# Ledger of designs, part 312: peptides against a protein of PDB entry 8OXM

Target 1, 371 residues: chain A of PDB entry 8OXM
Amino acid sequence: FKAEFRLAGGVNLPKIIDCVGSDGKERRQLVKGRDDLRQDAVMQQVFQMCNTLLQRNTETRKRKLTICTYKVVPLSQRSGVLEWCTGTVPIGEFLVNNEDGAHKRYRPNDFSAFQCQKKMMEVQKKSFEEKYEVFMDVCQNFQPVFRYFCMEKFLDPAIWFEKRLAYTRSVATSSIVGYILGLGDRHVQNILINEQSAELVHIDLGVAFEQGKILPTPETVPFRLTRDIVDGMGITGVEGVFRRCCEKTMEVMRNSQETLLTIVEVLLYDPLFDWTMNPLKALYLQQRPEDETELHPTLNADDQECKRNLSDIDQSFNKVAERVLMRLQEKLKGVEEGTVLSVGGQVNLLIQQAIDPKNLSRLFPGWKAWV

## One batch from the design tools (peptide; made by RFdiffusion4, then SolubleMPNN)

Design b2_p27_8_s2 (from b2_p27_8, 19 letters changed)
Fold by OpenDDE base, seed 3:
Structure b2_p27_8_s2 (fold): chain B 371 residues (1-371), chain A 27 residues (1-27)
Amino acid sequence: as target 1 above (371 residues)
Amino acid sequence: SALEKQIAELAAKRAKELEAKFQKELE
């Protein structure tokens, strides 16, 4: 093991370590905590099962609809290494890196990524109306540039077109499967793009089963479909290829209801899989700069033995698990807001929810809904 | 395996119980 670690560019980003394999090859590895790695490993298995379902269906197989998976290697009882997908970059690093981000390069007169973040943090405790107004101002002065990713990487027009289609298919597949599994925390550092395939790799799978909705700032979108994500699809945006790939993915998920319910039930009752949101995890995900100063560990948190009777904890856990399963069953039946929708109707609702600037403006500023 | 068959039977039983609960909440 080389002792050199690189921080991937966000405060909460896993440490990237370079591991020399027994083959003498240096492999970048993402080091996370034990529990995060178990969560990621479990969700990778679920994605592999979803990929198996998508490969069995002729329409999704013809479209090559897959979720990119990565290997999780447990290193110790408290640490593990994710195989860093060689040739991937966080979309946030490409778009909004400090000096050479695509926004600064292609839109030098727009607001800086820092100015956008500052404006949205200033209104974080304000009304939804004030958040919406500031979000619209930010969006007006921070125009999407992610179309340039494929243009920079793929100079041949035929290859460029193929890679843009691969990107669009990857966004569609991961968005729908992510929605079914209730995958949250889809910020720009938790989504990698493969520089060779243009496919997305979703990392940090610790917010699942809609647990993002119980964060101090609830998640209001089913998946990340922000303006840059859409701009990467090219001139058709969410129409045509993206919509059709979402519909075909949703059709396979709905037709696999029994299998998906069984898988998720096993996971929800796995004592080794901590999917529940806890206050410390919620605080970690949505840390405010102001909250860093007051979290001096005053060691005098009295051992109030919250002797929550094991029975009451178990009953509360079982009720939450039952609610997650019921909501999963609703999604797989196409039940949205008490109404049964067709696959096309459900996909349309999800797209509209994901692109709604009112929903986007309500997100935690760290999610960067303007990117 | 016998365990996979038991898990599948338990899963099918629970899926039916969940379906019956879900049907009662939609009624």
Scores: peptide ipSAE 0.018, ipTM 0.475, DockQ to the pose 0.016
Fold by OpenDDE base, seed 5:
Structure b2_p27_8_s2 (fold): chain B 371 residues (1-371), chain A 27 residues (1-27)
Amino acid sequence: as target 1 above (371 residues)
Amino acid sequence: SALEKQIAELAAKRAKELEAKFQKELE
């Protein structure tokens, strides 16, 4: 292990450690806390099952629709290492790094990432109308630049086109599977891009089964489809390849209803998989950067003493688990807002919800909906 | 595998139970 560590972005401040393997190759490893590693490990298994379903279908196999997965290696009872995807970078580091971010390089006269965040934090407690107006002003003065990722990394035009296509397919597959699983907390530090494949790697999978909707500032989008995410697809945006890949992924998910319901039910009742949102986790996920100075909750493991009556907790848990399963069944039937939609209709609704500036303006400022 | 068959049988049983609950909420 090198003595130098880097902090990865994200709420849990995961440590990136460079290590030399027994083969003499240097590999990056991500060190996370125990509970985050269990949640990530379980969700990686679900993604592998989804990949198996996608590989069995001829249309999704031909399109190479897959979710990128990573290996979780437990090191101790309290720590583990994620085998870091070598050659990945957080999209937030590429886009909005303080000194060398793509927004600063390509749009030097736009608002800084800090100015955008400050403006959205100032209106955080304001009306939805005021949030929308400020979000539109921020968006006008912070134009997307993520197209330059593929242009910088892939100088050959044919390779560039193939990598942009791989990116678009990765966004589509992860968006639809993420929606089916109710994956939240998709901020720019929880999404990595592979510098060789242009595929996305989703990390920090602790907000699942729509638990992002019960946060103090509820999540209002089904997945991240912000302006930079769309800009990375190139001139076609969400139309053509992205939409078709979403539809083909959704077809496979809907046709695999029984399998997906069983997988999720096993996970919901696994006593080792804490998927429920608790108040401390909610506070931590939506902590303001200004509040980071005072509340280092030493998550001392010793607050076991909320032995609230086991019986009332179990009944409340079972009711929440049943609601999660029912909502998953609705999604897999194409039931949205009490209406049964076709695959094309459902995918269209989800795209419209994800790109709606009114929904994006209501998100927690730390999610950076303008990026 | 025997495990895949058990998962599929459990899946089909649970899908029917969820379908019956879903129909009762639509009534």
Scores: peptide ipSAE 0.019, ipTM 0.482, DockQ to the pose 0.016
Fold by OpenDDE base, seed 2:
Structure b2_p27_8_s2 (fold): chain B 371 residues (1-371), chain A 27 residues (1-27)
Amino acid sequence: as target 1 above (371 residues)
Amino acid sequence: SALEKQIAELAAKRAKELEAKFQKELE
């Protein structure tokens, strides 16, 4: 290990440590101290299995449909070393989290990211109608700029076009696989973009199997398909390449039903994989910036007392696990709202749900649905 | 591997059980 470390951007200020491998190569490692890196490690294995399924199908292989994966080495239950994705940036850092964010640079007369967040926080406890009205006002005064990412990074028009297609394919693949696995907490810090490939890297995979729906503010979208995410696809938006890549990914997932049910079942009953939502995790994920100061370090000790009576927890756990498997089976059959849909119908419904401003306005303000 | 085969056998069994439960919820 080098004696010097850098802080990465992001909420948890992860430490970037340069490690010299046994091969004499320097590798950047991300040390997360608070995140359950075991969840990330397990979900990376699931993504690798999904990638294997996508590589076996000729249509998805030709399109190079893959989820970007990283190596996770868990060091403890709450700490580990992530292979730092060199040349990645959080989409939130590029868009809104710096003084020179793309929104400020390209849209200096729009609302600031802080003004947008403040407006949405003010209505957080209000009606869905009031949230929708304020969200529409925010969206009108905060126009998407993510198209400029590829334009800044790729000056050659042919390279630019290829990278925009790589981005669109990455969004499509991760969106559909993320939906099948019920991935939540897809805020702008949990999605990195590779500055060389334009592919997305999803991190912090602790909200899975639709556990985002049981948060105090339920997640109302199947994946992140916000205005900036769509703007990065260019003028076609969700049509053409994105839709076709979603359909081809969904086709492979549906045709792999038995394999996916198997994988998820093994994970749901893995005693080392805590996928369940707990109140502390829910509080942490939907914590207000004002509430960060009061979480005293003493919450580390009493995780032993939440060994509630094993028997009642086991029955409740088994019922939740069964419900997760049943809902996964429905998704893989194309059952949405009690109706069996074609692959095209299912993908269309998911796209409509993900872009619906009514659904987006209901999300937790920390998710930044206007970005 | 032997583990992959056991996982596949357990899976095929449970996929049938889930299918049978799913059919009962659609009835």
Scores: peptide ipSAE 0.014, ipTM 0.470, DockQ to the pose 0.017
Fold by OpenDDE base, seed 1:
Structure b2_p27_8_s2 (fold): chain B 371 residues (1-371), chain A 27 residues (1-27)
Amino acid sequence: as target 1 above (371 residues)
Amino acid sequence: SALEKQIAELAAKRAKELEAKFQKELE
């Protein structure tokens, strides 16, 4: 192991460690501290199962619809080695790095990422109307630039076109599967892009099964489809390739209802898979930068007070698990707000919800919905 | 595999049980 580490992007500041293998080859490894790497490992297995379903279907196979997966080797409940996705960068790092971010490079006269965040943080406790107005002002003065990712990385026009399609397909697949699994909105640092394939890699999968809806600032979008995510698709945006890939992914998911329900049920009742939202995790996920100073490391969660009756915990857990399964079944039936939708209708609703500036303006400002 | 078949059978059974629960909540 080299003594030097780099911080990866992400909420949990994972450490990239360069390791020399027994073969003398250097390999980058991600060491996540404090993260439940089992959640990531389990969700990677679910993604592999979804990929298997997508590969079995002719229409999704022809479109090469896959979710990029990474190898997770859990070493303990709170530690493990991730095979770091070599040749990936966080979307947030590319877009809003303070030094060389694409917004600063291509839109030097726009608001800084910091100014945008400050404006949205100032209205965080305000009305939805005030949030919307400020979000629209931020969006007007912070124009999308993610189209330049493929343009910078792929100079050959034919390669550029193919990579933009690969990106669009990757966003579509991950958005729909992410919706089915209830991953919700994803922090910009928790979405990596492969610099060679233009495919997305989702990391830090600690929010699943719509547990983002029970956060102090609930999620209001089914998946991350922000302006920069859309801009990376090029001039057609959410239309054409993206929509069709979403529809074909959703079709496979809905036609795999039995398999998906069983997979999720096994996971929900796995005592080793802590998918439940707890107050500390909720606070951590939506912590303000200003609040970081007061989390003294001395919360020894004394094991003692959680002697709540095992029976009441089990009943509450079972009720949450049942609600998750019911909502998953609704999604897989195309039930949205009590109405049964076609695949096209459901995908359309989800896209509209994800791009609605009213929904985006209500998201936790730390997740940067204007990016 | 035999395991995949058992998982699929368990899957189908549980999906039907969930479907029956869902139908009862819609009634």
Scores: peptide ipSAE 0.016, ipTM 0.468, DockQ to the pose 0.016

Design b2_p27_8_s3 (from b2_p27_8, 18 letters changed)
Fold by OpenDDE base, seed 2:
Structure b2_p27_8_s3 (fold): chain B 371 residues (1-371), chain A 27 residues (1-27)
Amino acid sequence: as target 1 above (371 residues)
Amino acid sequence: DALKKQIEELAAKQKAEMEAKFKEELE
């Protein structure tokens, strides 16, 4: 290990350390010190299984449909080493989190990222109608710029086109796989983009199996398909390549129903895999600036009241696991809102749900649905 | 092939138009 470390961006400020391998090669490692990396490790295994299914199908293999994976080495229940995704940047860092973010550079007369966040925070406790109106005002004055990522990184037009296709395919594959697995918390810091491949890397996989729907502010979209995500696809937006890649991914997932159910069932009952939402995790994910002052970590939550009878916890857990499996089976059958849809119908519904400004306006402001 | 070429030409045109706008906004 080198004596020097860098801080990665984001709320948790993970440490980037350089390690010299036994082969004499330097490798960057990300040390997360507060998150349960076991969840990420398990979800990476599920993504590898999904990738195996996608590689077996000729149509998805020809399109190179894969969800990007990274190596996770859990060191403890609360710490581990991630293989640092060298040459990746959080989409939020490129777009809004830097003083020289793409929105400021390309749209200097638009609202600042801070102004947008402030406006949406002010209406967080308001009606859905008021949230929608303010979200539409924010969207009017905060125009998408993510197309510039590929334009800045890929000067050759043919390379630029192929990278934009790689991006679009990566968004499609990760969106559908993420939907099937019920992946939540897809904020702009939890999605990295590879500066060389233009593929997305999803990190922080702790909100899975639709547990985002039981957050204090429920998740209302199946995946992140916000205006900047769409802008990165170029002029075709969600039409053509994205839609076709979603359909082909969904077709493989639906045709692999038995395998996916068996895998998820094993994981749901794995005592080492805590996928359930707990109040502390919910509070951490949706922490308000007002709530920062009172969270002294009284880690002295007396173990006493969490002695809900092991039997009642186990029964509640089993009922949640059964509901997750039932909902997964519905998704894999194309059952949406009590109706059986074709692959094209299901993908269309999911796209419409993900781009609906009424759904986007209801998300937690920290998710940054206007980006 | 023809559709790929049309999309590549359209993409190259859009890139050039955006690079031009970006230059105009930087000047």
Scores: peptide ipSAE 0.006, ipTM 0.318, DockQ to the pose 0.013
Fold by OpenDDE base, seed 5:
Structure b2_p27_8_s3 (fold): chain B 371 residues (1-371), chain A 27 residues (1-27)
Amino acid sequence: as target 1 above (371 residues)
Amino acid sequence: DALKKQIEELAAKQKAEMEAKFKEELE
């Protein structure tokens, strides 16, 4: 281990350390403290299994449809080592960094990221109608710029096109697999982009199995498909490559129903895998200062063992696990709102739900639905 | 300004090639 470390951004101030392996290769490692890396480790295993299914199918293999994975080594319930994704940046850092973000550089006359956030916080306790009106005003005065990521990084037109295609395929694959697994908390700091491949890396996988829907401000979208995410795809947006890659991914997931159900069942009943939403976790997720600059002291959740009677916990847990499995089975059958949909019909519904300004305006302001 | 305009002109030229390659990946 080198004696020097760098701080990564974010609330938990993870430490970047350089390690020399027994093979003589230098490797960057991220040391996270005060975070449950077991959830990330389990979800990375599920993503590897999904990648195996996608590689077996000829159509998804030809399109190179994969979810980017990273190695997680949990050391304790609150500490672990992650493989640092060298050459990745949070999409939030590129887009809305206060000093030199792409919105400020390319759209200097638009609202600042802070002005957008303030406007949405002011209406957080208001009606859905008032939230929608303010969200539309914010969106009108905060135009997407994520197209410039590939234009800045890839000057050759042929390379630029291939990288936009890789980005679009990565968004499609991660969106559909994320929806099947019920992955939440997809804010702009939990999604990294690789500066060489233009592929996405999803981090902080602690909100899974639709547990984002039971937050104090429930999640109203199946995945992140905001205006900047769409702008990164270029002129075709969600049509063509994105839609087809979603359909081909969904087809593989639906055809792998028995395998996916068996895997998720084992994980839901693993006593070491705490996937359930608890009140303290819910408060932590939706009281995060939206500006990473205010070091609010992480409330030491003193382990007040609320000795809930073990028997009532087990019965409530089993009923939640059964509902999660039932909902997963419905998704894999194409059952949406009591109707059986084709792959194309299901993917179309999910895209419409994800881009609907009414759904986006209802999200927690810290999710930054206008980005 | 000049760099933004060059990027927009490059994006417009690449549109036609992209739409053609998109048709081929769509068949």
Scores: peptide ipSAE 0.013, ipTM 0.396, DockQ to the pose 0.011; fails the geometry check
Fold by OpenDDE base, seed 4:
Structure b2_p27_8_s3 (fold): chain B 371 residues (1-371), chain A 27 residues (1-27)
Amino acid sequence: as target 1 above (371 residues)
Amino acid sequence: DALKKQIEELAAKQKAEMEAKFKEELE
């Protein structure tokens, strides 16, 4: 370990440390000191299992469909070491960095990311109609620019095309796997893009099994498929490669129903795996950027009061776990809104739900659904 | 039951392999 560390941004001020391996290679590690990395570690294992299923299928293997994984070593309930995703950048940093974000560079006359956020925060407690109207105004004045990521990074047209294809495949795989696992919408800082492969890496997997639907502002999309995410696919958008890769991923997931159910059942009933949404976690996930400064909960609150009746907690937990399993079974059967859909029908519905500006306008403004 | 145990064993093995590889990369 080098004696020097860098702070990564964010509330928990994770430390980036450089480690020299026994192979003499420098590897960056992210040390989180306040986050429970167990959920990330478990989700990485599930992603590896999904990748194994995808590699076994000829159609998904030919398309190189994979969800990117990273190494997670949880050291405690509140600390762990992440493999820093070297050569990745948060899509949010590329798109909406305050100083040199792609929106500011390519669309200097559009609303600033701050103006967009402000407008959407002002209507956060308003009607769905008011949210929709303001979201449409924001979208009109904040045009997608994520196409420029591949154009900036890959100057050779053949490489550019290949990398845009890799991106599109990565979005498709992560979207469908993320939907099956109930990851929901993803904050733009929690989606990294690899600057060499154009593949996405999903980090901070603190919301799984549709627990985003029980947030104070519930998730309304099956996965993040915002306008910039779509713009990165190029002119075809969600059509062609993306749709086909979603369908092929969904085919593998549905054909692996028993395996996936068994895996998720084990995880849901693992007493060491806290996947449940709690009020503090919900508050943290939907905290306002302005409130980031004040809510240091002095977690000096005595451990004593959480001895609420184990029996009522267990019954409530079991009911939630059963509901998650039932919903997972429905997804894997293609049951959407009480109707059994084909793979193509299910994927189409999910895409339509994910891109619907009515659904996007209802998301928590902090998650920047206009990006 | 048997499949559950195999998955738990596989998860434990993958965790142990990941921890071991990470330890080897840290040493």
Scores: peptide ipSAE 0.000, ipTM 0.262, DockQ to the pose 0.024
Fold by OpenDDE base, seed 1:
Structure b2_p27_8_s3 (fold): chain B 371 residues (1-371), chain A 27 residues (1-27)
Amino acid sequence: as target 1 above (371 residues)
Amino acid sequence: DALKKQIEELAAKQKAEMEAKFKEELE
């Protein structure tokens, strides 16, 4: 191990360490502390299974629809080493880095990322109407720039076009599989883009099975499809390639209902897989930047495990697990709001929900729905 | 049931293979 470490950014401040293997090769490793890497590891296995389903289907295989996976080695319940996704950058780092972010470079007269965040935080406790108005003002003065990622990285027009298609396919596959698994909206630091493939890598999978809907600020989108995410697809946006890839992914997921239900049922009842939202995790995920200074929890681990009767915990857990399975079954049947939709109808509804400024304006401001 | 058990066994095997590879890369 080298004595030097770098911070990867984000709330957990994961440490990037350079390790020299016994083979003399330098390998970057991400050391996450205080994070349940078991959840990431389990979700990577689910993604591998989804990839297997997508590779078995001719229509999805021809389109090379895959979710990028990474190796997770949990060292303990609260620590582990991730294979650092070498040659990836967080989309948030590319877009809204304060020094050299693409918004600052390409749109120097727009609002800063900080100004946008401040405006949205000021209305966080306000009405939905006030949130919508301020969100629209932010969006007018903060125009998308993610098209420039592929233009900067891929100077050859043929390569540029191929990589933009790879990006669009990656967004479509991850969006639909993410919806099925209930990952919801993803923080811009938790979506990495590969600088060589233009494919997305989703990290920090600590919110799954629609647990984002029970956060203090409930999630209102099925997946992240913000203006910059759409801008990266180019001039057609969500139409054409993206929509067709979503539909073909959804067809495979719906046709694999029994397999997916069986997989998720195993995971939900795995005593080693804590997918449930707890109040501390909910507070942590939606902490205000201003609140980060004072909540050094003196986690005095006074393990006063309040002996809540094991029976009441088990009954509450089982009811949540059953509800998750029921909702998963509904999604896989195309049941949305009590109506059975076709694959095209369901995908259309999900896209419309994900891009609706009224839904985006109601998201937690810390997740930067204007990016 | 049988598919559930196969998935659990595959998940356990993949976890063990990842842990073993990581141990080998750390040594």
Scores: peptide ipSAE 0.000, ipTM 0.304, DockQ to the pose 0.024

